# Peptides against a protein of PDB entry 6RO1, part 63

Target 1, 216 residues: chain A of PDB entry 6RO1
Amino acid sequence: LGKEIEEYIHKPKYCLPFLQPGRLVKVKNEGDDFGWGVVVNFSKKSNVKPNSGELDPLYVVEVLLRCSKESLKNSATEAAKPAKPDEKGEMQVVPVLVHLLSAISSVRLYIPKDLRPVDNRQSVLKSIQEVQKRFPDGIPLLDPIDDMGIQDQGLKKVIQKVEAFEHRMYSHPLHNDPNLETVYTLCEKKAQIAIDIKSAKRELKKARTVLQMDEL

## One batch from the design tools (peptide; made by RFdiffusion4, then SolubleMPNN)

Design b2_p15_8_s4 (from b2_p15_8, 9 letters changed)
Fold by OpenDDE base, seed 1:
Structure b2_p15_8_s4 (fold): chain B 216 residues (1-216), chain A 15 residues (1-15)
Amino acid sequence: as target 1 above (216 residues)
Amino acid sequence: PFEVGKYSLFIPKLP
């Protein structure tokens, strides 16, 4: 469900109006989660589809991201990598394809006019960390319907399913039960025992069939 | 004081 929403919000036709300088965005490239960064700029690049000759414009957003220090040294030849959890890292402006935006925040930050100095880039990291402290349940997202104006009926159906699931989860009598984790663990154990019993019964039936053939 | 402003959805017209 969350991934299905992502497939709508990262489409240029929906997200481009919200990619203003200072917008908080989350960037993920395959296995590399950069977390929250800040939009610096975006550009449209003309691209031609290799097989159709059709113009397929690429949208590149420059995002200030927390990168590993190793990524700084290899920036001319290698893709930027996210900072390790234990590493301070360094904020760098990274060109990102718009489809790699996994989330867009309602929050927009003021950014320094000159991002060439390391201290100016690191000041933005401090600002992101302050926003994260103010929102312990997570940085607020743009609403895809109310904020982004997405009218797609597929998205509306996904959201309705999410809301219905959340409502059922929160309305469940066990939701506030401190024993809920114990109940789930017991249910998983019971399911595993049922599988094991079914397997053992199949093996016993096979063994009995072999013994009956040896008595013939 | 980094003002976390709800910057109004001023959709800048795409240049």
Scores: peptide ipSAE 0.019, ipTM 0.549, DockQ to the pose 0.229
Fold by OpenDDE base, seed 5:
Structure b2_p15_8_s4 (fold): chain B 216 residues (1-216), chain A 15 residues (1-15)
Amino acid sequence: as target 1 above (216 residues)
Amino acid sequence: PFEVGKYSLFIPKLP
C-alpha cells in the first residue's frame, strides 16, 4: 500500500509540478535511504530505448542529499552513498531519477543561490533538521489526491483500502491478523503520511492563521 | 519568517 502510493507519486506527470527548488523530497535507491533532501532543479533527459527507438524521456532531479564523505571521494566512479547515522556526512547535489523519490513534502525551503560553497550546502542540512524538529511525527507529505490532484482510480482505491484498514485496525484492536506486522509497518508509514498531511494542513492552517493575524 | 502557500510551506533558511 505505501509502495503502491509511491508508484503513483513518483510518476513525472504527477510529481514534476511539485519539484520546485527548495521542495523537500525523500530519496531511496535500492537499499540506500538518503532520507530527506532538497530539490535544486530537474531536467528532462532524452533517452532512446535501444531496442525500439522509442523516446523514453528520463527525468532527473538534482537533489541536495546528505552523502557519506567516503562516497564523495569515489564520486567519479561510484554512485553517492547516504551518510552513516554516526557520521556528519556532507550535503551534495546528486542527480536522482524521479522514480527514486519515495516521498514529496508540502514543505519548501529557501535555499542559497550558490550551492558551490560547502557551508551553503550544510546550511540546508541545518534547515532540514529544523523542519524535522518542528515535525516530530515526521516531515509533512503532499496529499496525492488533495494537494497533487491525482485523479487515478487505482490510487483512490489504494487510499480507500488503507483508510478502511486503518479504521478496522483502530476499531477492532483484537484482530490478530498475522499480516498485521507487514500491514502495520505499511499503515504506520501511511498513518504517518496521514498524520503528516493532517499535521501539515494543521500547521499550514496555523501558519496561515499566524500570517493572517500578522496582516490584521 | 516563512510563507504558507496553498499546497506548500516555505520555511526560511534557519541558522
Scores: peptide ipSAE 0.020, ipTM 0.597, DockQ to the pose 0.075
Fold by OpenDDE base, seed 3:
Structure b2_p15_8_s4 (fold): chain B 216 residues (1-216), chain A 15 residues (1-15)
Amino acid sequence: as target 1 above (216 residues)
Amino acid sequence: PFEVGKYSLFIPKLP
């Protein structure tokens, strides 16, 4: 179910409008989980499908990611690797195919104008870590329907199945495990926090729309 | 002019 939602979100037709500079995104490539990074830029590359000759544009997003210092030494010939859990790592701008974005946050960070200095890149890591501290239940995601505007009926059915599964998990009388009730109260609090974040975003959107109308 | 996309929580650089 979560993977099925990801298959919609990472599609260029849906995610590209949200890949603005400073957007928080998760990057995962097979076994390599980079965690949360920050969008710097994206580009469209012309590609031709080998079998049909049809234009199949590739989208590459430049993401500032925490990389292993060892992998950066060979960065001309080898793909960057995520920093080990015990490693400080180094923030590096990595070109990533858009389909490797596993999540897109509603959060955007201010990024330095020049990311060539290591200190400027490392300052962004501090900002990510501060966001993570502010969101102990995890960095808030874009809603695929309400924020991203995805109208796909397949996605709506997947979300309904997730909601129905969650509701069945919460309503199932056999889950009277006191540990499950604590998980449910945490999940309900998380859902309420997500609603409150969504309402606060709507209010902030209204307030910004009003402020932009007053500055015109 | 950073067009603040309609749905972004912009967290300014924390001091």
Scores: peptide ipSAE 0.019, ipTM 0.599, DockQ to the pose 0.085
Fold by OpenDDE base, seed 4:
Formats: structure tokens, sequence, C-alpha cells
Structure b2_p15_8_s4 (fold): chain B 216 residues (1-216), chain A 15 residues (1-15)
């Protein structure tokens, strides 16, 4: 359910108005979770779909992210990697496709005007960490309905299902069930299976699109 | 549950 909400939020038509400099965003690329970063800027890139000749504009957001120092050595040829838990890492401005934004915060930070100095970039990490301390239950998210103004009925139905699930979860006497951990683990497994099915469907769709290109 | 913020919060850079 949370992932279904993310699929609405990361759509350019909804999120672009909120990608102002200093906005806190979460970035996830496949297995690479960068956690919270800060929007620096965004750009629209002209892109032409290879198969239709249709203009499919790509939106790239420059996000200040905590990166592994090893990944930065090869930054010209390799994608940046998130800092390891044991690593200090370094804050770098990373161009991110807008669909890789997993969350958008209601929080905006003042950022240094010049992010070229390492110290200025690292000062933003300190600011993120300070926000995290202020919000022990997690950095506040933009409401997709109330803040982002998303009118999509599919999203409204997802939210209603989340709320109904949460209400049932909190109202259920299972809070005292010693099997609660087992139920959570099963729910996580079910969520992971749903992710894997969706990934496999995307790969099948990509593979079919490639096969259709080879048949043309 | 992540708190859904109803409003954009501007947090100044702490010194």
Amino acid sequence: as target 1 above (216 residues)
Amino acid sequence: PFEVGKYSLFIPKLP
C-alpha cells in the first residue's frame, strides 16, 4: 500500500511543484537506498521515445545525497552508491530521475548558495540529522491529497485502504498475540512477494517491448 | 506511522 502511494507521488505532474530547493526527499534506486536528501534543483530534459517518436520528457532532480566515497571516485562512469552504515560518506549532488523519489517531506531546509565546497555539502547533512532528531517517529511527509492536491480516485482508494487497514490493525486484539511478530513477518513477506510480482511484470513488459522492437 | 504534515515547514539552518 505505501508503495502504491509512492507510485502516485513520484509522477512529475504531482511532485514537480514541490521540488523546490531545500525540499527533503527520499531517493531509492533499485537496491540502493540513499535515505533522505535535499533537492538542489530540477530540470526537464527532452526525450524522444525510441519506438513512437513521441516526446517523453524526462525530469531530473539534482539531490544532495549521502554517497559512498568509493562510488565517488568513479562518478564519471558509475552511478553513485549510498554510504554504508559504518561509513561517514560524503554529500554529493546527484542527478536523480524523478520517479526514483520514494518520499517527499513537508520540510524544506535553507541550503548554502554554493555547494561546491565539501564543508557546505556536509553542513546540509548536519541539518538533515537535526531534522531527524526533531522527528523521532520519522521526517514528516507531504500529504498526497491535502498538500499535493492529488485528485486521482485510485490514490484516494489506496489511502482509504491504508487507513482501514491501520484502523483494523490497531483495533485488533492481536496486539497481545504472541504470534504478532509472525504475522508481521508474513505481512512483510506478502508485501515483498507483491513487489517481486510487480517487478517481474515490469521486466516482462520491458522484455515484450524489446521483442516487439526486434519484430519491427 | 509517518506523520503526514499538512503544511510545508521551513527549517532554518541551525548554527
Scores: peptide ipSAE 0.023, ipTM 0.621, DockQ to the pose 0.078

## One batch from the design tools (peptide; made by RFdiffusion4, then SolubleMPNN)

Design b2_p16_1_s1 (from b2_p16_1, 6 letters changed)
Fold by OpenDDE base, seed 3:
Formats: C-alpha cells, sequence, structure tokens
Structure b2_p16_1_s1 (fold): chain B 216 residues (1-216), chain A 16 residues (1-16)
C-alpha cells in the first residue's frame, strides 16, 4: 500500500509543482537508498521513444545527496552511490530521474546560493540532520490529497484501504492466541502511536500549514 | 498556495 502511494506521488504531473529549491525529498535508486536530500532544481529532458517516435518528456531533478567518497572518483562514468552507514560521506548534487523520488517532505530548507564549495554542501547536511532531530518519528510528508491535490480515484481508494486496514488492525481482536496478543498489543500500540503520531503530525501540519499558510 | 503556483509556473515554462 505504501508503494502504491509512491507510484502516484513520483509522477511528474503531481510532484513537479512541489520540487522547489530547498524541498526535502527521499531518493531511492533500485537497491541504493540515499535517504533524505534537498532539491536544487529540476529540468525537462526530451527523450525519443525508440518505438513510437514520440518525445516523452523526462524530468531530471538535481538533488543534493549524501554520497560515498568512493563513488565520486568514478563520477564521469558511474552513478553516484549512497554513503555507507558508518561513512561520513560527501554531499553532492546528483541528477535524479523524478520517478526515483520515494517521498516528498512538507519541509523546505534554505540552501546556499553557491553549492560549489564543499563546506556549503556539507552545511546542508547539518540542516537535514537538525530537521531529523526535530522529527524523531520521521520527517513530515506532503499529504498526497490535502497538500498535493491529487484527485485520482485510484489513490483515494488506496488511502481508504490503508485507513480501513489500519482500522481493522485495531478492530480485529486477535484475542484467541495468547502469543499473538502480546505482539498485537505491541503492534496496536505501535500502530496507534503511529496513528496518533500521524494524526498529531496532521494536526501539527494543520497548525504548521496555518503557520506556512502565512508563508504559502 | 503561492509555492504551488510558483512550481506550476516553472513547469509551464519548461513545457513551452
Amino acid sequence: as target 1 above (216 residues)
Amino acid sequence: DELKKEGEERVKELEE
């Protein structure tokens, strides 16, 4: 269900209006998870489909990402790789296809005008880390319906299924297996905490949307 | 709303 939501939000039709400079986005390329980065800009690239002769517009987003220093040595020929968990890494501006955006945050950061100096790029990493510290339950996401304005009935059905599944996870008492009760009570508590965090994040987002509506 | 409009305008500029 989470993946189904991602299939909507990464479509250019929906996400491009929200890819302003400084927007926090999560980037994943196949097995490579870069985590949270910051949008620098985006551009349109025309690609000719070999079979149709039609130009399908591809969009490329330049995202400031934490990359492995090893991958930078081969930057001319190889795709950037994410920093290893124990590696400091280096912040690099990486061109990313729009469909590789796995999440879009409601948070927008101030970025330096000149990202050529390493220190300016690394300062953005410090800002991301500060945001992560402020949001221990995860960086707040744009709501696909309320914020992004996606009216697709398929997405609405997915969201309804997620909500119904979340509700059923709480309403189906797996009462009959004593070993499942402890896991389910912990999962219900974790899921209720996740719903309470999601509702508190929605309320905090409504409260911040009121604060950002003064800025939006 | 203003940021969304800015983004929509930027998209329009790239399509023109």
Scores: peptide ipSAE 0.247, ipTM 0.846, DockQ to the pose 0.707
Fold by OpenDDE base, seed 2:
Structure b2_p16_1_s1 (fold): chain B 216 residues (1-216), chain A 16 residues (1-16)
Amino acid sequence: as target 1 above (216 residues)
Amino acid sequence: DELKKEGEERVKELEE
C-alpha cells in the first residue's frame, strides 16, 4: 500500500509543484536508500523514448544527499552511494530522477545559497537531523489528497484501503468483542480522532515546524 | 498554498 501511494506521489504531474528548494524528500534507488535529503532544484530534460519516438519529459531533481565518502573518491563510479549507517558521510548534490523520490515531506528547510563549501552542505545535514529529532515517529509527509491535491480515484481507493486496513488492524484485537460496532464507532471516532489528532498534530507540527524553522 | 503556487510557477517556467 505504501508502494502504491509512492507510484502516485513520484509522478511529475503531482510532485513537481512541491519540489521547491529546501523541501525534504526521501530518495531510494533500487537497493540504495539515501534516506532524507533536501531539494536544491529541478530541471526538465527531454528524453526520446527509443520505442515511442515521442519526447517524454524527464525531470531531474538535484537533491542534497548523505553520500558515502568512498563513493565520492571513486569519481569513476557514476552513481553516488548512500552513507553507511555508522558513517558520517558527506552531503552532496546528486541529480536524481523524479521517480526515485519515495517520499515528500511537508517540511521545507532553509538552505545556504552557496552549496559549494562542504561546511554549507554539512550544515543542511544538521538541519535534517534536527528535524528528525523533532519527529521521532518520522518526518511528516505531504498529504497526497489534502496537500498535494491528487484527485485520482485510484489513489483515493488506496487511501481508503489503508484506512480500512488500519481500522481493521486496530479493530482486529476487538473483532471478538461483542461491542465491536461501538468500538468500531469509537475506533472510527478514535481513528478519525487519531487522524484528526494526526492531522492536528500535522497541522500543529506544520505550524510548529514553520515557527521553529523561523527561530533557527 | 503560497509554496504550491511558487512551485506551480516554477513548473510553468520549465514548460515554456
Scores: peptide ipSAE 0.210, ipTM 0.828, DockQ to the pose 0.745
Fold by OpenDDE base, seed 4:
Structure b2_p16_1_s1 (fold): chain B 216 residues (1-216), chain A 16 residues (1-16)
Amino acid sequence: as target 1 above (216 residues)
Amino acid sequence: DELKKEGEERVKELEE
């Protein structure tokens, strides 16, 4: 269910309006989970398919991501790699294809105008970590329906299934069925997205309050 | 609403 929602939110037609500078986004590239980063900018890359002459526009989003220091040595030729969990890492601006965005937060951070200095980039990491501390259940997500305005009936059905499942989980005392763990993994991803959306709405109110406090 | 509008304008600029 979570993956099904991701298939909607990472589409350019839905997500591009929300990729403002400072927007928190989660980036995942195959096996590489970069976690939460901050949008710097996005651009359109027009690729002409050699066989069709059709322009299939690709969108590239520059995201400030926590990268492994080892990957930075080869950053001119190789793709950036995420920092290890125990590694401090270094914040780098990484060009990411828009479909690699696994989540979009309702939170928008202030970013320094000049991201060339390492200290300015690392300050953004501190800001991300502060947001994570404020949201122990996870960083608030944009609601795909209420915030992003996605009207697709397929998505609505997915969300309804998640809500119905959550309601059943809370209503049924059978917390102890071990067979639920496997169904939970798929349903937890979906339920987690719905929970993340619902928590995100509550937390967006809190995050707006926090952002207003930093602008004061 | 203003942020969404800003994003929509930026998308439009990239499509032109």
Scores: peptide ipSAE 0.220, ipTM 0.830, DockQ to the pose 0.684
Fold by OpenDDE base, seed 1:
Structure b2_p16_1_s1 (fold): chain B 216 residues (1-216), chain A 16 residues (1-16)
Amino acid sequence: as target 1 above (216 residues)
Amino acid sequence: DELKKEGEERVKELEE
């Protein structure tokens, strides 16, 4: 169900209006999960090879991502790789195809005007980490219907199924079945996360969704 | 709403 929602969100038609500088986005490229990064800018790629048969314009988003130091040494020829879990890594501005965005947050950060200094880029990482601390259940996501305005009936049906499933899980008393308890515990956690996300989105919307580093 | 409008304007600028 999450993957089905992702298939709508990463489409340029829906996500481009939300790729403002400072927007938190999650980037995944094949097996490489970069986690949460920050949008710097986006551009339309003019050199779409006419032979790709894809009539849709390609968009590139520049995202500040935590990259491995090893990838930076070969930056001219090799794709950036995510920092290893035990590695500090370095924040780098990476050009990413828009379809590689796996999630878009309702949170927008203030970013330094000049991202050339390493210290300015690393300050953004500290801001991301502070947001993650404030949202232990996960960084709040944009609502695809209410926030992004996606009117696709397929997406609406998916969301309705998710909501109906969540409602059914809450309406059934936890019977002493260990399997039911596990499912219900997972469902309660998921629904609590969803409630917390909705609450956080409302608060962020009231605060214009912009968090200053000092307010984090 | 204002942020969405800003983004829509930026998209429009890239299409022109």
Scores: peptide ipSAE 0.240, ipTM 0.843, DockQ to the pose 0.777

Design b2_p16_1_s2 (from b2_p16_1, 7 letters changed)
Fold by OpenDDE base, seed 2:
Structure b2_p16_1_s2 (fold): chain B 216 residues (1-216), chain A 16 residues (1-16)
Amino acid sequence: as target 1 above (216 residues)
Amino acid sequence: SELKEEGKKRVEELEK
């Protein structure tokens, strides 16, 4: 279900309006999880090979990512690799295909105008880490419907299935309760309260993110 | 306990 949501979010028609400089994005390339990085810019690459039909334009996002120092030494020939968990790593601007964005945050950071100095790039890592400390349950995501405006009925059905599954997981311990209707109404209220708490946590996260962006 | 772990695994599988 998370992957199904990802398949919508990473589509250029949905995500491009939100790929402003400073936007937090999560990057994953096959087995390589870079975690959270910051958008620097994006560009359209028309790999229109003349003989392949209307290939959807490829978009490349330059993302400031935490990379292993080992991969940087070989950077002339090899793709950047994510920093190991125990490694400090180094923040590098990496060109990333848009479909490799696994998540897009509601958080947008200020970035230095000049990212050539290592210290300027590493300052952004400190900012990401500060955001992560402020959000122990994870960095807040853009809402695909409310924030990104995705109207696709397939996505709405996926979200409804996630909500129904979350509801069933919360209701399943209570399915052995003979007061199933009252528990269902209470679980619908609790699921609605969980949706309202998710919504209120999103609003509180939005309000805190706006307040924290003023302090950062 | 096991149902919580299976639920967590299934959430992790659904988050995958």
Scores: peptide ipSAE 0.000, ipTM 0.246, DockQ to the pose 0.015
Fold by OpenDDE base, seed 1:
Structure b2_p16_1_s2 (fold): chain B 216 residues (1-216), chain A 16 residues (1-16)
Amino acid sequence: as target 1 above (216 residues)
Amino acid sequence: SELKEEGKKRVEELEK
């Protein structure tokens, strides 16, 4: 359900008005979770789709992210990687495709005008950590409907399902059961496996379709 | 031919 909401909020149509400098955003790329970073700026890139000849606008947001020092040494050839949990890492400005934003916060931070000095970038990390301390249950998110103004009926249905699920969870007699946490973890794993199966089936179908093309 | 071989490898990877 959270991932279904993500599929709406990361769309440029909805999120671009909220990508102001200092906005807290969460970045995830193919298993690499960078966690919370800060928007520096964004730009519109025009890319020509090879098949249509039409300009498809891509949006790139520069986000200040905590990166591993190892990935930064090889930055000319390798994509930035998130800092390991045991690593201090280094804050770097990373160009991120807008669809890789997994969350957008209501919180905006002050950012230094000059992010070239390491100390200025690391000061922003301290600010993020301070916000995280103030919000132990998680950094506040923009409300997709009330804050972002998303009118999509699909999103409204997803939110209603989330609310209904939460209501059932809190109303369940097992809410205080010590085994509940284990059950939830298993349910989350099951849900993730179901998503992965659905993805794998889609990719398998695409691959089979390519094999069925006689001229390939 | 090359695209078919790549597609075949991809199918084999996904069927595992």
Scores: peptide ipSAE 0.032, ipTM 0.489, DockQ to the pose 0.012
Fold by OpenDDE base, seed 3:
Formats: C-alpha cells, sequence, structure tokens
Structure b2_p16_1_s2 (fold): chain B 216 residues (1-216), chain A 16 residues (1-16)
C-alpha cells in the first residue's frame, strides 16, 4: 500500500499544489533516506531535453533536510547525504526533484523567513522532532483521494477515502495554549483513525483478494 | 468455497 501510494503522490500533477512552504515531506534518493524534511519553496525549471527541442519541465522543491556534516564539506561537488542515525547532522536546504518525494504529510509547519542562519534551520529540526514525538505511529500523511484529489481508479481500489485533514503547527508552539493541546490531541486521534482505516482497508483488500481466488 | 464465505463475512464485518 505505501509503495503503491508513493507511485501516485510523487507525480507533479498531484503533489505540486501541496508543496507549500512548511509542508512536511519525506525524501528518499535511491539508497539515501533523508527521512522527514520541510518544504522551503518550489520552483519549475525548464530543461531542454538534449534529444528533443522540447522543454521538459523539471520540478524542483527545496527541502530542508538533515544532512551529514561530510556532505556539507563537499556541498559544491557532491550531493547531500542524509545524517547517520547517531550523527547530529545539520539541516540544509537541498534541491530535490519532486519524484524523490516518498511521502507528503498533512502537517505544515511555520518556518523562519530567513533560513540562512544555522540556528533557524536547526529550530525546524526541533519542530520536526516534536511532530514525530506527537505521532509515534508515524507522521500523518495527506490522503491521496480526499486531500490530493487523485482520481486514478487504481489508487481508488487501493485506498478508499480516509478523512482529509490539514494540520498547521507552530515551530514554537506555546505549550500553554490549551487549544493547541486539543488540536494536537485531535490530530493524534485523526492520525490513529487514518491508520485504523488504512489497516481495515488492507484487511478488506486481503479478504477481497481471497474472494477473487477461484480455488477457495 | 469455505474460505470464500469466511472472506465474505469478514468483508461484511469490515464494511460495518
Amino acid sequence: as target 1 above (216 residues)
Amino acid sequence: SELKEEGKKRVEELEK
């Protein structure tokens, strides 16, 4: 299910409307899993295909990602690498091709306007970590059908409607706002419901698959 | 056949 969803959500026609600044996204490049990062901005680049005089639009999203310190030293010549689990790493703005987005969250963070200072970038990491703590079962995903409006019948067969929700989080939530706790609790409940619905749908799909086996 | 009926029951339970 997750991989099947990924094949749809990373398509520009579906994901671009949701790549607003502050959107949580998961980035994976081949063997390099950066985990969750935050969208900084989105740009359309037009590359002329060398073999076709046609401009193929490349979509690049700048994502704030936790990178290894080694990748920072070689940033002029080498691609950014994810921080090792035991490494602190550093948050860097990395240009990412849109098809490398493995997941898009319903969560959108408030980010600093100026990400040039290291402290501002690291503050976003703290915010991501706080979101991860609030969602032990994983950061909530955009619903491909209800949130992203994907009409593909293949996806509809995989995913029945899950409740659509968008959550906005402050980088420094005033811990003392009881309304924020309520919103977070509601977010956790909705995330759990979304997981339960996905689980139930997987069970339904398994049951239906068994029903489709002629020899049973 | 029996697995198909169990599957149907499970689908009905999950659709409620």
Scores: peptide ipSAE 0.035, ipTM 0.518, DockQ to the pose 0.011; fails the geometry check
Fold by OpenDDE base, seed 5:
Structure b2_p16_1_s2 (fold): chain B 216 residues (1-216), chain A 16 residues (1-16)
Amino acid sequence: as target 1 above (216 residues)
Amino acid sequence: SELKEEGKKRVEELEK
């Protein structure tokens, strides 16, 4: 259900108006979870669709993300890697495809005008951490309907299912179970696995489509 | 050609 919502919110049609500098966004690339970062800017890149020759605009958002120091030592051609949990990491401006945004927050931070100094970038990490401390239940998300104005009936049905699920969860006898946290964690893991399977199937379909193209 | 090879590699990685 959460991923079904993500499939809507990361669409440029819906999210671009909210990708202002300072917007908190969550970035996930395959197995790499960067967590929360801050939008610096976004750009439209021309992309030629391999199948039609049609211009398919790719949107790239520059996001200030906590990266591993090890990934920064690797050549400019290697994708940045997220900092390990026990690693301090370093805040870097990473170009991210908009479809890799897993969440968009209602929160906007003030960012330094100059992000070239390491200290200025690291100050943003402190600000993110401060926001996380203020929101122990998680950083507030933009409401896809009320805040983002998404009118898609498919999304409305997904949200209704989420609300119905939440209502059932709160009404369930397990809600008062001291093991609820363990059950919830297992359910989240299962949900994440289901999502990863769906993502893998999508990438497999894309890769197979590329292989079926005679002109490649 | 190169995109097709990358596609093949990615399919092989995903079928693992």
Scores: peptide ipSAE 0.028, ipTM 0.511, DockQ to the pose 0.015; fails the geometry check

Design b2_p16_1_s3 (from b2_p16_1, 6 letters changed)
Fold by OpenDDE base, seed 5:
Structure b2_p16_1_s3 (fold): chain B 216 residues (1-216), chain A 16 residues (1-16)
Amino acid sequence: as target 1 above (216 residues)
Amino acid sequence: SALKEEGRKRVKELEE
């Protein structure tokens, strides 16, 4: 459900009006999670699809992200990598395709006008960390309906399902149980075992099918 | 035969 909401939010039609300088955004590229960064600016690039000649505009947002220092040395040939959890990292302005935005916050930060000095970029990291301390339950997100004005009926149905799920979760008798964390860990383990059993059964079925084909 | 036996062992290990 959260991923289905993301598929609406990251569309240029909906998110571009909210990509102002200082907006907090979360960036994820495949396996690389950069976490929260800050929008510096965005640009529209004209792209022509090579096979159709159709104009497909590319939207690039420059985001100040916490990057690994190792990735910066190879920055001429390699994409920036996120800082490791135990690494200090360095804040860098990274060009990001808009569809790689996994979340958009309601929070906007003041950013230095000149981001060329390292100290100015690192000051923004301190500001992000201060916001995270103020919101222990997580940085607040833009509401896709009320804040972003998305009228899509598919999104409304997804939101209704999320709200119904949350209501069931908070209404569950175990929600106020002091051992809730232990119960959740056991439920997650049980769910993982169930997935593994289903996977193993599928592999066994495939192996049986291959063996039947070799006997023919 | 060997793949079936390995699959059966894995299923047994996961059901225990």
Scores: peptide ipSAE 0.022, ipTM 0.586, DockQ to the pose 0.008
Fold by OpenDDE base, seed 1:
Structure b2_p16_1_s3 (fold): chain B 216 residues (1-216), chain A 16 residues (1-16)
Amino acid sequence: as target 1 above (216 residues)
Amino acid sequence: SALKEEGRKRVKELEE
């Protein structure tokens, strides 16, 4: 459900008005999660679709992200990689396709005018960390309906499902159970066992079919 | 046949 919401908010049609300098955004590229970064600027790039010759504009946002130092040394040929959790990393301005924004915050930060000095970039990391400390339950997100003005009925339906799920979760008798974590782990194990049983039954059926064919 | 024996082994491993 969270991923379904993401599929709406990362669309240029909806998010571009909110990509002002200083906006907090999350960036994820495949398996690379950069976490929270700060928008520096965005640009529209002309792109020509090779098959149709039609102009399909690409939107690139420059985001100040915490990158691994190793990835920066090879920056001429290699894409920036996120800093490891235990690594200090270095804040770098990275060009990001807008569809790689996994979240957009309601929070905007003041950023230095000149981001060329390392100290200026690292000061922004301190500001992000301060915001994270102020919001232990997570940095506030833009509301896709109230803040972003998305009118899509599909999104409204997704939100309604999320709200209904949350209501059921919080109304569940086990919600305040001190053993909830144990029960949840047991439920996950049970679900995995059910998958394994289903797989084993399929393999057994295949093996029996092969045995029957050889008896023919 | 070697295939029959392998099939029997796999069935036995899956029934356990």
Scores: peptide ipSAE 0.022, ipTM 0.540, DockQ to the pose 0.006
Fold by OpenDDE base, seed 3:
Structure b2_p16_1_s3 (fold): chain B 216 residues (1-216), chain A 16 residues (1-16)
Amino acid sequence: as target 1 above (216 residues)
Amino acid sequence: SALKEEGRKRVKELEE
C-alpha cells in the first residue's frame, strides 16, 4: 500500500509543482537509498525514443544528497552512491530522475546560493539533521490529497485501504498484547515457511517438468 | 522419480 502511494506521488504531473528549491525529498535508486536530500532545481529534458519517434519528456531534479567519498572519485564515469551508515559522506548535487523520488516533505529549507564550497553543502546536511531531530517520528510528508491536490480515485481508494488497515491494526486485540513481539516473530516464521513451501512447490514443478521431458 | 519424491518429502516436511 505504501508503495502504491509512492507510484502516484513520484509522477511528474503531481510532484513537479512541489519541487521548489529547498524542498526535502527522499531519493532511492534500486538498492541505493540516499535518504533525505534537498532539491536545488529541476529541468525538463526531451528524450527522443528511437522507436516511437515521440519525445517522451524526462524530468531531472538536481538534489543535494549525502554521497560516499568513493562515488566522488568516480563521478565522471559512475553514478553517485549513498554514504554508508558509518560514513560521514559528502553532500553533492546529484541529477535524479523524478520517478526516483520516494517521498516529498512539506518542509522547505533555506539553501546557500552558492553550493560550490563544500562547507555550504555540508551546512545543508546539518540543517537536514536538525529537522530530523525536530521530527523524531520522521520528517513530515506532503499529503497527496490535501497538499498535492491529487484527485485520482485509485489513490483515494489506496488511502482508504491504508486507513482501514491502520485502524484495524491499532484496534486489534493483539496490539496491546505483551507477547506481541513473540506473535510477530511467529507470524514472520509462518510467512517464511509459506515462502519456502511456495519455492519447494516451484522446484517440484520444475523437477516434474524435467522428468516428463526425459521420459519423452 | 527420486527428485520428485524428495520434493514431495520436502514439501510435506515444510507443511508439518
Scores: peptide ipSAE 0.021, ipTM 0.597, DockQ to the pose 0.007
Fold by OpenDDE base, seed 2:
Structure b2_p16_1_s3 (fold): chain B 216 residues (1-216), chain A 16 residues (1-16)
Amino acid sequence: as target 1 above (216 residues)
Amino acid sequence: SALKEEGRKRVKELEE
């Protein structure tokens, strides 16, 4: 259900108005979870291949992310690697495709005007960590209905199902079950598998589209 | 195409 919500939130139609500089966003690319970063700017890349008229414009957001030391500065998201849990990492500006945004926060930070100095980038990490300390239950998300104004009835139904599920979960005798963590982990794994299947299907569709373009 | 076949293989591996 959370992933179904994500499928709405990361759509350019809904999220672009909220991708202002300083907005906290969570970035995930396949197995690479960068965690929370900060929007620097966004750009519309017109896929100007002239003959594919109906290709949805690609949107790239530059996000300041905690990357491994092995990551190149200003590397593409595909080339950038997240910092290991035990690693300090370095904050780097990474171009991210908008569909890789897994969450958008209601929180906006002030960012330095010049992000070229390492100290300026690392100061933003300190600010993120301060926000995380203020919100022990997690950084607050934009409400998809109230904040983002998404009117999609499918999303409303998903949210209603989430609320109903949460209510049932809290009312369920198993809520105090010591195996609850195991059940959650299994549910998360199942949900992750479902995303991976959906991602693979999207990649397959993209590969088919590329093949059709090569046959033209 | 090799990419289609690899994609199908990955989908199958994820469905198993």
Scores: peptide ipSAE 0.021, ipTM 0.567, DockQ to the pose 0.013

